# Peptides against a protein of PDB entry 6MBK: the designs that were tried, part 13

Target 1, 240 residues: chain A of PDB entry 6MBK
Amino acid sequence: GFEMVNFKEEGFGLRATRDIKAEELFLWVPRKLLMTVESAKNSVLGPLYSQDRILQAMGNIALAFHLLCERASPNSFWQPYIQTLPSEYDTPLYFEEDEVRYLQSTQAIHDVFSQYKNTARQYAYFYKVIQTHPHANKLPLKDSFTYEDYRWAVSSVMTRQNQIPTEDGSRVTLALIPLWDMCNHTNGLITTGYNLEDDRCECVALQDFRAGEQIYIFYGTRSNAEFVIHSGFFFDNNSH

## One batch from the design tools (peptide; aimed at target 1 I61 I177)

Design b1_p21_1_s1 (made by RFdiffusion4, then SolubleMPNN; from b1_p21_1, 8 letters changed)
Fold by OpenDDE base, seed 5:
Structure b1_p21_1_s1 (fold): chain B 240 residues (1-240), chain A 21 residues (1-21)
Amino acid sequence: as target 1 above (240 residues)
Amino acid sequence: MLVPVLHPDPYDQELLDKLFE
């Protein structure tokens, strides 16, 4: 077993409550516990999703709005998970002026500015949608949708989204994986995969952990991470 | 530092451009 603990400097993580052996399946997360594009479609966001082509085309944005809607819902099943998420991130959208200035001498600056511009434009678009679209009227964020909200949600998804198979295994979809993504990172091998037979994410221990030790996993760069059926996950580096 | 990818697809970009005309 494991328990969620707030570690100094590292934030929330998982601590072993018993000895765990390397390669032991210690953590699994059924699909029903995941925040996915499909769960977004089945939520209060569903009617709007069905009418907005951007939400339909951009699964990461759909997840961002799903996250915002659930955060704004006191009775959301995912409240315990959402409350563990950082309030700020080390993504370009949170860069301070000095960090941006430093990057001006690098090739990364164009990407940073592009991300700023794109995110701002997306916010402006969806602000208008939320204000004017009939299917947005019942969204819990209807009267409270700020750029800070959007920045947070987008950054949460950027840093935590994973590609997993659809239920029938025919396609991939995007998912946030509660519990699993609470494990802090260490160097090592990927030990997480998706089990379609049991319809769950599965994580085996990277190494032996003793009772009381923090459990670390290697999840690489999580943006665009893809789970391979019974084979672990990998990061498809689609960065430009 | 890795920059997380958030690329608008062509449809999104076109729609956004139209919204700002």
Scores: peptide ipSAE 0.028, ipTM 0.621, DockQ to the pose 0.090
OpenDDE base, seeds 1, 2, 3, 4: peptide ipSAE 0.028, 0.024, 0.022, 0.023; ipTM 0.626, 0.656, 0.629, 0.636

Design b1_p21_1_s2 (made by RFdiffusion4, then SolubleMPNN; from b1_p21_1, 7 letters changed)
Fold by OpenDDE base, seed 1:
Formats: sequence, C-alpha cells, structure tokens
Structure b1_p21_1_s2 (fold): chain B 240 residues (1-240), chain A 21 residues (1-21)
Amino acid sequence: as target 1 above (240 residues)
Amino acid sequence: SLVPVLHPAPYDQELLDKLFE
C-alpha cells in the first residue's frame, strides 16, 4: 500500500502505491518492532540501565543510548530502521552561529541555550559513565562515544519519540516507531493511536491519497516555535 | 478503541537540570 521514497523537496517519506481512502487503516506497527524504554532495558544496555539513576529516570535518555547501542551493533534488528534516520537534524543542537543569532530575536533562544547546556552536561556525565562503569565495558559504543554521536541520538529521540501505553495499558512509555515516523507532516487531525488489543500502533489516512501521492500525517497542535524547539521545522500554514 | 499516541512526545530536560546543579 505504500513505499519509502526520497522526495525532491521534503526528503524521505512514504508514497502510496494504491489509492487509499480517508480513515483507512493503511499502516500499523506491532510493539515488537518498536524501540522502547522496555526494549532498551532488555538489550545490552540493560545492566547499565539497572545501575544508573539517570537512565532509569529519563526514558528519553534511555532511548538515546538504546539507539546508539543498536546503531553500533551490526546485527541489530533495527539496523534497517536506523539507516533510514537522518545523519543530521535541523534541531537547535545543529544550529550554526547565524541561526542562533537569528533566534536571539525570538522567545525560543532560552530553550535553545538550555538544550545546548543540558546536552553538553549529559554527554560529559555519560562519557565518564561509559569509561568507568563495569557494565559499560560490553557496550558496543564503548570505544566510540563522541559528542557527535550523542547529539545525533538526542536529536533523533527529540524529534521522533512517541508516548504510547505500556503493554498492560496501566502506564505510558516512550517509543520510536519505525516506518511510521518516515511520514512527512501536514495540518489536520491526529490519526495515529495505539490498539492495546492487538498491541500495535495504528495510523489511519488523514485524507484520500491516490496512487503515487505522498502520504502525510499530522503531528499535533504546536506553535511554530515549539516545532523548532522539538522538531526543528516550521509549518507554512499552521492554522492551529 | 485506540489509546492516544503523543507524537512527538516532549523531550524532558528538567530532571537532568536538577541532577547537574
């Protein structure tokens, strides 16, 4: 029903291979295919996770390290997904000096500086952890943990993490959703939800799509400033 | 019925700020 395509202006996205009707369930991703805090705990990162208070308290950081560990693992199940991720992002952590200067005239500048500061501090902390903690010795990133690595992982998670229910539905957790997160953005209604009965993330079509058309999804009602901070992009027509 | 999926979820930084103060 769809295929991954590199579009001229928007980069990678999903294209319909057949006509898709509005409200049609065209895409679903079972939990077992997601990168979650739980899968991080069950990975090679698990022992370190169990002994580091920050990893335990910060699910987003756990996902970032999970992503780095899996990227560094040639036989990782998620290699096909990871290879589809951008190598760089338009998030504040990648801003050049001129971009930062431009933002100085906006209310977003303080959040940008906070991201810089926090990410640097986190990296310094975890660099030490990776170098000294016994359970870090077996991590595939042991000898390759640079700021660029961490910046990439943080930005990947920042732009792509999703809040989903736990398997029993009693709590929420964080997840990266492969394939689904390749969809580019448009305005409209959020048409993604989690089906606990079938234990999968489901996406229904926002509108009719003809064969050959790009499939777009809506990411929520945020201001352009919030999108810059969290996702690094602007909507041309943000009616929300 | 579907449970809402918040996407993208906000990136939390507050706890780390407290840990590094």
Scores: peptide ipSAE 0.304, ipTM 0.831, DockQ to the pose 0.738
OpenDDE base, seeds 2, 3, 4, 5: peptide ipSAE 0.269, 0.304, 0.301, 0.287; ipTM 0.819, 0.831, 0.834, 0.820

Design b1_p21_1_s3 (made by RFdiffusion4, then SolubleMPNN; from b1_p21_1, 10 letters changed)
Fold by OpenDDE base, seed 4:
Structure b1_p21_1_s3 (fold): chain B 240 residues (1-240), chain A 21 residues (1-21)
Amino acid sequence: as target 1 above (240 residues)
Amino acid sequence: KLIPVTHPLPFDEEKLNELFS
């Protein structure tokens, strides 16, 4: 019912190949296709994850390293997804000097400086870990881990991470959702939830879309997207 | 134009400080 298209002004997005009705389940992504903290633990990163307190404590960093490991792996299952990700982001870590100067008069400058400082610290820490830790020797990024790599991965996670239930529904974990996160944003209601019975992320159409139209979704706050875990799909106006 | 500051899920600065201490 849809195809990936590079739109001139908006970059990559999804276009309807047929008419889609409002509330129609047009897109679903099984857990096995998601990049999660659990998939990171089960990957080549797993041995390092099991011994590094930061990776264990910060699921977003675990996802960032998972992205980097999979990007550096030619045979990665997620290569098709990773190749669709932007090479640069409109995040503070990519701000030019003039943009930072403009923000100096705003309260946002503190968040910008915090991000720079934190990201630099994390990079320095993990650079040392990758060079010295025995379990890092198996990582495909061992000989190619730059600040630019880390900045990209962190920014990818910051802009695309979502909260989903664990397999047993007992906890919340972090996930990147391939295909779904290619939808561009519009104003509206959250139309994405997680179906635990079928173990998949489900997205229903926000409105009617005609064949040939771009499909938009409402992210809410994309970086803080929480999925409705309950079996009853309700459109929650994520007022966050 | 206001540069949109996307608030990432904060890398909890407190958590980072705890982990780097």
Scores: peptide ipSAE 0.097, ipTM 0.708, DockQ to the pose 0.166
OpenDDE base, seeds 1, 2, 3, 5: peptide ipSAE 0.038, 0.063, 0.035, 0.056; ipTM 0.684, 0.726, 0.674, 0.693

Design b1_p21_1_s4 (made by RFdiffusion4, then SolubleMPNN; from b1_p21_1, 8 letters changed)
Fold by OpenDDE base, seed 2:
Structure b1_p21_1_s4 (fold): chain B 240 residues (1-240), chain A 21 residues (1-21)
Amino acid sequence: as target 1 above (240 residues)
Amino acid sequence: SLIPVLHPLPYDMELLDKLFE
């Protein structure tokens, strides 16, 4: 019912291949296809994860390292997904001097500086960990872990991380949702949920889409400042 | 029942600060 298309202005998105009706379940993604904290624990990163308090405490960082490990693994199941990710982002970690100067007049500047500081600290910490920790020896990134790698992974997670339930539904965890996260944003209502019975993310159509139209979803109520900080973009029709 | 999936989720920096203090 849909296909991935590279749109000129919006980058990759999903296009309907047939007419899709509002509220129609057109897309679902089983848990086994998600990049989650759990899949990170079950990967080559698992031994290090079990020994590092920061990876254990910060699921977003665990996802970032999971993403880096899988990117560095030619036979990774997620290679097709990873190849669809931007090589660079419009997030604060990629801002040029002029962009930072522009934001100095906004409240967002403090969060930008915080991101710079925190990301640098994280990188320095994990660089040392990767160089010295025994469980890091098996990581495919052992000999190739740059700040550029790390800021890319952090930015990827920052822009794409989602909260989903654990398999038993008792807690929440973090996930990257392949294919689904290719949908670009429009104003509307949340139409994505997790179905615990079938153990999958389910997305229903926000509106009618005709064959050939781009399929949009609503990411949620966010301020433009939050979008800049966390997603690297403004949405003009956002009332916040 | 469906549990809403929100995208994007804010990036948590606070815990990091606590870990490095």
Scores: peptide ipSAE 0.179, ipTM 0.781, DockQ to the pose 0.756
OpenDDE base, seeds 1, 3, 4, 5: peptide ipSAE 0.033, 0.037, 0.043, 0.150; ipTM 0.639, 0.681, 0.680, 0.796

Design b1_p21_2 (made by RFdiffusion4)
Pose (drawn by RFdiffusion4):
Structure b1_p21_2 (pose): chain A 240 residues (1-240), chain P 21 residues (1-21)
Amino acid sequence: as target 1 above (240 residues)
Amino acid sequence: SLPSHLVPVLRDFSPMPDITP
């Protein structure tokens, strides 16, 4: 019912190949396909996750390393997902100095500075950990772990991650949801939820989509400062 | 709109965390 298309404005997204009515359940993704903090713990990253306090406290960082480890694993279950991810992003981590200079004197620039400093500090910290700690000597990253790798990983997580209930429903965790996460954003209401009975992520149409029209979802009630810093885009006419 | 039995999936926009090495 849909195909991947490279749109000028939003980059790659989903386009309808048939008419899709509003409120139609048109997209579902089972839990098995998701990359989660739990799958990160049970992966080759597990030995380091158990020893490093930072990975235990910060699931988003855990997901970034899970993504990097699987990217460096030729036989990873998630290779189809990793190979279709973008190679670059428009998060401020990628901005030139003069591009960030336009933000001087604004409310938003402080968070740009924090993002930069936090990412650089995390890269340097984990570079040292991977190169010296025994619990990381079997990681794929020991051979090569560049700043570009880390910038890509945290950008991939920030621009795509989601909160979902745990398999039991009593807790929440962070996850990457393949296929569905290729939907771009428009104004509207959240129409994506997690179905605990079928154990899958389900998305109903936000609005009518005719064949040939791009399929959009509503990401959330976020400001443009949040969209630029964490999602790497500015949304014109953001009603929120 | 979502049926009542669905748990909304929320995109996480939490700032990139700071750390103390």
Fold by OpenDDE base, seed 3:
Structure b1_p21_2 (fold): chain B 240 residues (1-240), chain A 21 residues (1-21)
Amino acid sequence: as target 1 above (240 residues)
Amino acid sequence: SLPSHLVPVLRDFSPMPDITP
C-alpha cells in the first residue's frame, strides 16, 4: 500500500499507493527484521559484547558497532536497509567551523561540545579495544575503523533508535526499524506500537491518506531546538 | 490512539552519555 519516493523538499519518504484510512494498520515489521541490541549480541559482535562492559552498558553504542559490522559484511541481511541510510548527517558531529561559531552565541554550544568530547572519547576507547582485544579479530572492521566510520554509525543510531520491548516484554531495548524509518515526521500522536503476541512493530495511519499522498508519522515530542541538536533537522510546525 | 494491546514505540532522543564517570 506504499512506495519509497524522493520528494522535492523533504527528500526520501513513503507515498501511499492506495487510499489508507485513519487508524488502519498499513505497516508492520517483525522483530527478526529489526536491528536490535539482541541481534548485535547474536552477530559476529557477540563475543566482544560479552567481554566489554561499555558495550553491555550502552545499547546505543552496541547498535552503532552492529551497524558498522553489518555495513562491512557484503552478505548482511540488512544491506538493503543500510544502503538507504544517509552517508552524512546535518548533526553537530558534522558541523563546520562556521556553524560551531554561530552556536557559540547560544546555549546549545555546551551540548555540541559535549557530543564532540563524548564521541572522541568513545572512539579512542574502542579503537584500542579493536586493535588489542582477541575477540575483535573476527570483526570485518578490524583493519579499517576510522573516526568517520564511528561518527556515521553513532549519528545513524542517535537519529533513528527506538525503544521497544524485549521479546518477553519485561524490559525496554533499542532498535532500528527498517522501512518504517522512511516515513517523514509531522505533529500528532504516537501511532506505532509493538505487538508482543505477534512479535512485530505495528504502525497505524495518523490520518486518512489518499493514493499518491505522502505518509507522515509522529516521532515523539521534541522542540525544534532539541531536534536540531540531537537529530539534525528542523520542522517548522513542530510543537509540544 | 493505539490499541490497548500494543506497547507504544518511542523514538529515543537521548544523547550518548560519556563513557567516563
Scores: peptide ipSAE 0.580, ipTM 0.916, DockQ to the pose 0.749
OpenDDE base, seeds 1, 2, 4, 5: peptide ipSAE 0.571, 0.573, 0.577, 0.558; ipTM 0.914, 0.913, 0.914, 0.910; seeds 1, 5 fail the geometry check

Design b1_p21_2_s1 (made by RFdiffusion4, then SolubleMPNN; from b1_p21_2 with S4P L10I R11H M16I D18S)
Fold by OpenDDE base, seed 2:
Structure b1_p21_2_s1 (fold): chain B 240 residues (1-240), chain A 21 residues (1-21)
Amino acid sequence: as target 1 above (240 residues)
Amino acid sequence: SLPPHLVPVIHDFSPIPSITP
């Protein structure tokens, strides 16, 4: 098994409670536990989703609003998961003025400014939608939708969204994977897949882990610059 | 490598793109 642990330097992670062998299936998450575009459509957001073309076209924004609606719902099934999410991120949307000034000497500055502009535009659009659209009246965020809320939600999605198959395997959809995404990142190979027969995400161990060791997974090959810009992570040994 | 019966889960770090005005 494994347990959630708050590591001093790395934040929350998973620790092995027994020896786990390489390629052992140690973690699985059924579809019903995932936050997906489909679960967003089936939630209190569903009526608005059905009427807004941007929500329909942009699954990542749909997930962001799904997170916000569920966060604002005390009895949400996903409250335990949402409470594990950072309150702030190291993504460009959270950069202080000094950090932005530092990046002015880098190529990353253009991506930072793009994110600011895009996020501001998205917020302005959806603020108006939430204030004026009839189907928004029942949303728990109706009277509490700030830029800070939106910034948090989109940052959560950008750092944690995954491509998984639809239930029938015919298309790709977006999902947040509770518990699994608590694993911290290391260099290696992709060890998480979706089992369509059992309708669940399955994670096999990247390597042997002894009891008491932190369990790491590989989220994909990115440059350090890409990690900073898109995920807020910095991994020194991220070799291309 | 992943077992062949699994569809790889791809962690998507892509930024949320601009919306059209």
Scores: peptide ipSAE 0.540, ipTM 0.905, DockQ to the pose 0.846
OpenDDE base, seeds 1, 3, 4, 5: peptide ipSAE 0.538, 0.535, 0.540, 0.530; ipTM 0.904, 0.905, 0.906, 0.903

Design b1_p21_2_s2 (made by RFdiffusion4, then SolubleMPNN; from b1_p21_2 with R11H M16I D18S T20E)
Fold by OpenDDE base, seed 3:
Structure b1_p21_2_s2 (fold): chain B 240 residues (1-240), chain A 21 residues (1-21)
Amino acid sequence: as target 1 above (240 residues)
Amino acid sequence: SLPSHLVPVLHDFSPIPSIEP
């Protein structure tokens, strides 16, 4: 019912290949296709995860390392998804000196400096862990773990992570949702939910889409300033 | 609106917090 297309002004997005009605279930992604904290625990990262308190406490960092391990694995199930991710982001961690200077006149500068400091500290910690921890020896990134790798992984997670229920519905966990996260943003209501019975993410159409039209979804209420600082995204029609 | 049997999926735009020293 849809295809990936490169749009001139918006970059990659999804286009309808047939007419889609409002509230129609047009896209679903089973749990087995998601990159989750649970899939990280069940991967080559699992032994290290079980012994590192920070990985256990911070599911977003666990996802970042899961993403790095799978990227470094030629036979990873998620290779097709990972290859669709940007190689660089317009997030604060990628800002040049002139962009930072511009932000010095704004209240956002404190958040930018906080991100730099936090990311540098995280990298320094995990660099030592990867070099010294016995369970890190099996990681495909053992011999090549750079700040650029870590910056990319955390930026990918910060821009794409979603809250979903655990399999039993008792807790919330974090997930990257392949294919679904290719949709571009619009103002509206949340139209993606998790079906616990069928164990899948389900997306219903926000409005009617005709064959050939781009499919948009609403990712959540944020100001343009918040999107720039946290997601590197700028949306002109982001009215609240 | 989402059907009542679905749990809303929320995109999390939160920055990764500091690790404890």
Scores: peptide ipSAE 0.529, ipTM 0.905, DockQ to the pose 0.802
OpenDDE base, seeds 1, 2, 4, 5: peptide ipSAE 0.508, 0.525, 0.528, 0.520; ipTM 0.900, 0.903, 0.903, 0.902; seed 1 fails the geometry check

Design b1_p21_2_s3 (made by RFdiffusion4, then SolubleMPNN; from b1_p21_2 with S4P R11H M16I D18S T20E)
Fold by OpenDDE base, seed 4:
Structure b1_p21_2_s3 (fold): chain B 240 residues (1-240), chain A 21 residues (1-21)
Amino acid sequence: as target 1 above (240 residues)
Amino acid sequence: SLPPHLVPVLHDFSPIPSIEP
């Protein structure tokens, strides 16, 4: 009922190939297709994860490293997904001097500086880990772990990570949801849920979409400033 | 509305916090 399309100005998105009714289940993604903290643990990253307290405590960083490892793996199952990810983001870590100067007049500047500082610290820590830890030797990124790599990975995670239940529903974990996260944002209600019985993410249509229309979803209420800080999106109609 | 049998999937825009206490 949909296709991936590269829209002008908006980048990749989903387009309806048929009429979709509001509240119709049009998209589902099984757990096995998700990039999760669990899939990171079960990957080449697993041995390092098992010995690094920060990776264990910070699922978002685990996802970032999972992305980097899979990106560096030509035969990765997620290559088709990873190749659809932006090479750069409109997030604070990519702000040019003029953008930072613009934000200096806003409260957002403190969050921007915090992100820079935190990301730099994380990178410095993990650079040392990758260089010195025995389990890092098998990582495909060992010989190429730059700040740019890390910046990209954490930006990908910060803009695309989702909270989903664990398989048993007992806890919350983090996941990247391929295909689904290609939907561009619009104002509305949360229309994506996790079906524990079928072990899949399910997305119902926010509204009626006609064949040929772009499918939009609502990712949550954020101010424009918060969107800039966290996702790089500017949405003027964010009336919430 | 989201069907009641679904657990809402929440997009987490939280910045990655400092690794230092």
Scores: peptide ipSAE 0.524, ipTM 0.905, DockQ to the pose 0.780
OpenDDE base, seeds 1, 2, 3, 5: peptide ipSAE 0.506, 0.517, 0.512, 0.491; ipTM 0.901, 0.903, 0.903, 0.896

Design b1_p21_2_s4 (made by RFdiffusion4, then SolubleMPNN; from b1_p21_2, 6 letters changed)
Fold by OpenDDE base, seed 1:
Structure b1_p21_2_s4 (fold): chain B 240 residues (1-240), chain A 21 residues (1-21)
Amino acid sequence: as target 1 above (240 residues)
Amino acid sequence: SLPPHLVPVIHDFSPIPSIVP
């Protein structure tokens, strides 16, 4: 019912191949296809995860490292997904000096600088961990862990991470949702949920879409500034 | 609207916090 398309202004998105009605379940993604904190724990990262308190406490960083490990693994199941991710982001970590200077007139500058400092500290910490920790020796990124790698991974996570239930529904975990996260954003209501019975993410259509139309979803209510900072999205009056 | 049997999937736009407590 949909296809991936490179839209000129919006980059990659999903286009309807048939008419889709509002509230129609048009897309679902089983848990086994998700990149989650649990899949990170079950990956080559697992041994390090089990011994690093920061990875254990910060699921988003665990996802970032999971993403890096899988990217560096030619035979990774998620290679097709990873290859669809942007190589760069419109997030603060990618802002040029002039862009940062422009933001100095706004309150957003504090968040930008916070992200820079936090990311730099995280990188420095994990660079040391990767270089010195015994369980890091088998990581595919052992000999190639640059700030640029880390910046990309955390930006990917910050722009794409979702809260979903654990398999038993007892807790919340973090996940990257392949294919689904290719949808571009529009104003509306949350139309994606997790079906615990079928163990899958389910997305229902926000509105009617005709064949050939781009499919948009709502990722959440944010200001334009917040979207820029957190997701790289920008819309006039938070609408499009 | 989201069907009631679904747990809402929430896109987390939060910055990654400091690793320093």
Scores: peptide ipSAE 0.530, ipTM 0.903, DockQ to the pose 0.770
OpenDDE base, seeds 2, 3, 4, 5: peptide ipSAE 0.530, 0.518, 0.492, 0.528; ipTM 0.903, 0.900, 0.886, 0.903

## One batch from the design tools (peptide; aimed at target 1 P165 W180 G193)

Design b1_p22_1 (made by RFdiffusion4)
Pose (drawn by RFdiffusion4):
Structure b1_p22_1 (pose): chain A 240 residues (1-240), chain P 22 residues (1-22)
Amino acid sequence: as target 1 above (240 residues)
Amino acid sequence: FKERIEKWFREKKYFPIEKAVS
């Protein structure tokens, strides 16, 4: 019912190949396909996750390393997902100095500075950990772990991650949701929820989509400062 | 539409999913 298309404005997204009515359940993704903090713990990253306090406290960082470890694993279950991810992003981590200079004197620039400093600190910290700590000597990253790798991983996580209930429903965790996460954003209401009975992510159409029209979802009630810093885009006419 | 989606979410006890969370 949909195909991947490279749109000028939003990059790759989903386009309807048939008419899709509003409120139609048109997209579902089972839990097995998701990359989660739990799958990160049970992966080759597990030995380091158990020893490193930072990875235990920061599921988003855990997901970034999970993404990097699987990217460096030729036989990873998630290779189809990793190979279709973007190679670059428009998060401020990728901006030139003069592009960030336009933000001087604004409310938003402090968070740009924090993002930069946090990412650089994390890279340097984990570079040392991977090169020296025994619990990381069997990681795929020991051979090569560049700043570009880390910038890409945290950018992938911040522009795509989601909160979902745990498999039991009592807790929440962070996850990457393949296929569904290729939907771009428009104004509207959240129409994506987690179905604990079928154990899958389900998305109903936000609006009517005719064949040939791009399929959009509503990301959330976030400001343009949040969209730029954490999602890597500015949304014209953001009603929130 | 909004009322229908909210009602439907309550009936299904769905956890809403927002993309690109912080």
Fold by OpenDDE base, seed 1:
Structure b1_p22_1 (fold): chain B 240 residues (1-240), chain A 22 residues (1-22)
Amino acid sequence: as target 1 above (240 residues)
Amino acid sequence: FKERIEKWFREKKYFPIEKAVS
C-alpha cells in the first residue's frame, strides 16, 4: 500500500500506492526487523557490550555502535535501511560556528554545549576502548573510528530512537524502526504503537491518503526538556 | 542558517517519536 520515494524537499518518504483510510493499519514492522539493544547484543558488538558498563547502561550508545558496525558490514541485514539514512543532520552537533554563535543569544546554548562536550567525551572514551579492549579487535570499526562516524551514529539514534517493550513486555528498550521512520512528520495525533501480541510496531493512518500522496505521521509533542531526557545525550553524567 | 536553527527548535523534527505500548 506504500512505496519509498525520494521527495525533493523532504528527502526519502513513503507514498501511498492505494487509497488509505484514516485509522487504517497500513504499516507494521515485526521486532525481528528492528535494530534494538538486543540485536546489538546479538551482533559482533555483543562481546564488547557484555564487558563495557557504559554500553550496558546506555542503550542509545549501544544502538549507535550497533549502527556503525552494521554500516561497516557489507552483508548486514540492515544495509538497505542504513542506506536511507541521511549522511548528516541538522542537529546541534552539526551546527557551524556561526550557527553556534547565533545560539549564544538563546537559552539553548547551554544544552548545545553540553551535547558537544558529552559527545566528545564519549568518543574519546570509546576510541580508547576500541583500541585497547580485547573484544574490540574484530569490530569492523577497529581501524576506522572517527569523531564524524560517532557524531553521525549518535545523531541518527537521537533522531530516530524509540521506546518499545521488551519481548516479554516487562521492560522498555530502545529501537530503530526501519521503514516506519521514513515517514515524514506532520501535526496530528500519535498513531503508532507496539503490539505485544503480534510482536510488532503498528502504524495507523493519521488521515485519509489517496494513491500517490505522501504519507505523514505525527512525531509527537515534546518539549526540549523531554527531548533531552529521552535522548540522554545531554546529561552531564553521560560524559566518560 | 537562522532559519535552519529556528526550524529545528520550532518543528521539533529531531524529537523522538512517541510510541504507545500495549
Scores: peptide ipSAE 0.209, ipTM 0.633, DockQ to the pose 0.084
OpenDDE base, seeds 2, 3, 4, 5: peptide ipSAE 0.109, 0.116, 0.125, 0.074; ipTM 0.656, 0.646, 0.660, 0.633

Design b1_p22_1_s1 (made by RFdiffusion4, then SolubleMPNN; from b1_p22_1, 6 letters changed)
Fold by OpenDDE base, seed 4:
Structure b1_p22_1_s1 (fold): chain B 240 residues (1-240), chain A 22 residues (1-22)
Amino acid sequence: as target 1 above (240 residues)
Amino acid sequence: LAERIEKRFKEKKWFPIEKAVT
């Protein structure tokens, strides 16, 4: 009961094609459609993942590389999803000089600089890994891995990563949830969960939506500090 | 500019799936 629409201001979003009632399960995404740490491990990235301690330790980075590998793969199952992702983000890594200058008067500047530094270091590390590691030879991004690529992937994951249970429900893993993450934000409550029985993400309507209305979800309340922390920029082992 | 920055921070997608249905 929804369709993807490019809204003028919000970019891509979901629009109801019929009336949707509050609490109606209108959207679900099976695990097989998710980009997860597990799917990364099972992809062309798998051999490198198995040998790189940072990829193993930082699921968000694993997802970032998974995203880059799939983007660089013309036949990737996730190409339709990846093509819907923004080319740039409203993340600190994309801040203009004036925005950074403005933040100099705030405590946030330290986080921003840390993010820049950590991201740059990670890029430098992985650039070397991709160029030198035997298991990187098969990566489709081997000859095309720029800082901009990394910045984009990290920002994509940072803004879209979700914690979901593993298939057996024993652990928590990270996932990008295609289609669902097209929903733009509104104030409210979390209305998305993972159904382990059906092995899918499920989203129920936060409110009534009429046919033709944009479907919004609540992303949750996050502090800027939490946002930075969850992006993995403060990983202790960033000393390369 | 402040509002724009605040907006950027607020609009950042963070999708906590805090609810697991078993």
Scores: peptide ipSAE 0.240, ipTM 0.655, DockQ to the pose 0.078
OpenDDE base, seeds 1, 2, 3, 5: peptide ipSAE 0.280, 0.257, 0.265, 0.034; ipTM 0.834, 0.661, 0.828, 0.559; seeds 1, 2, 3 fail the geometry check

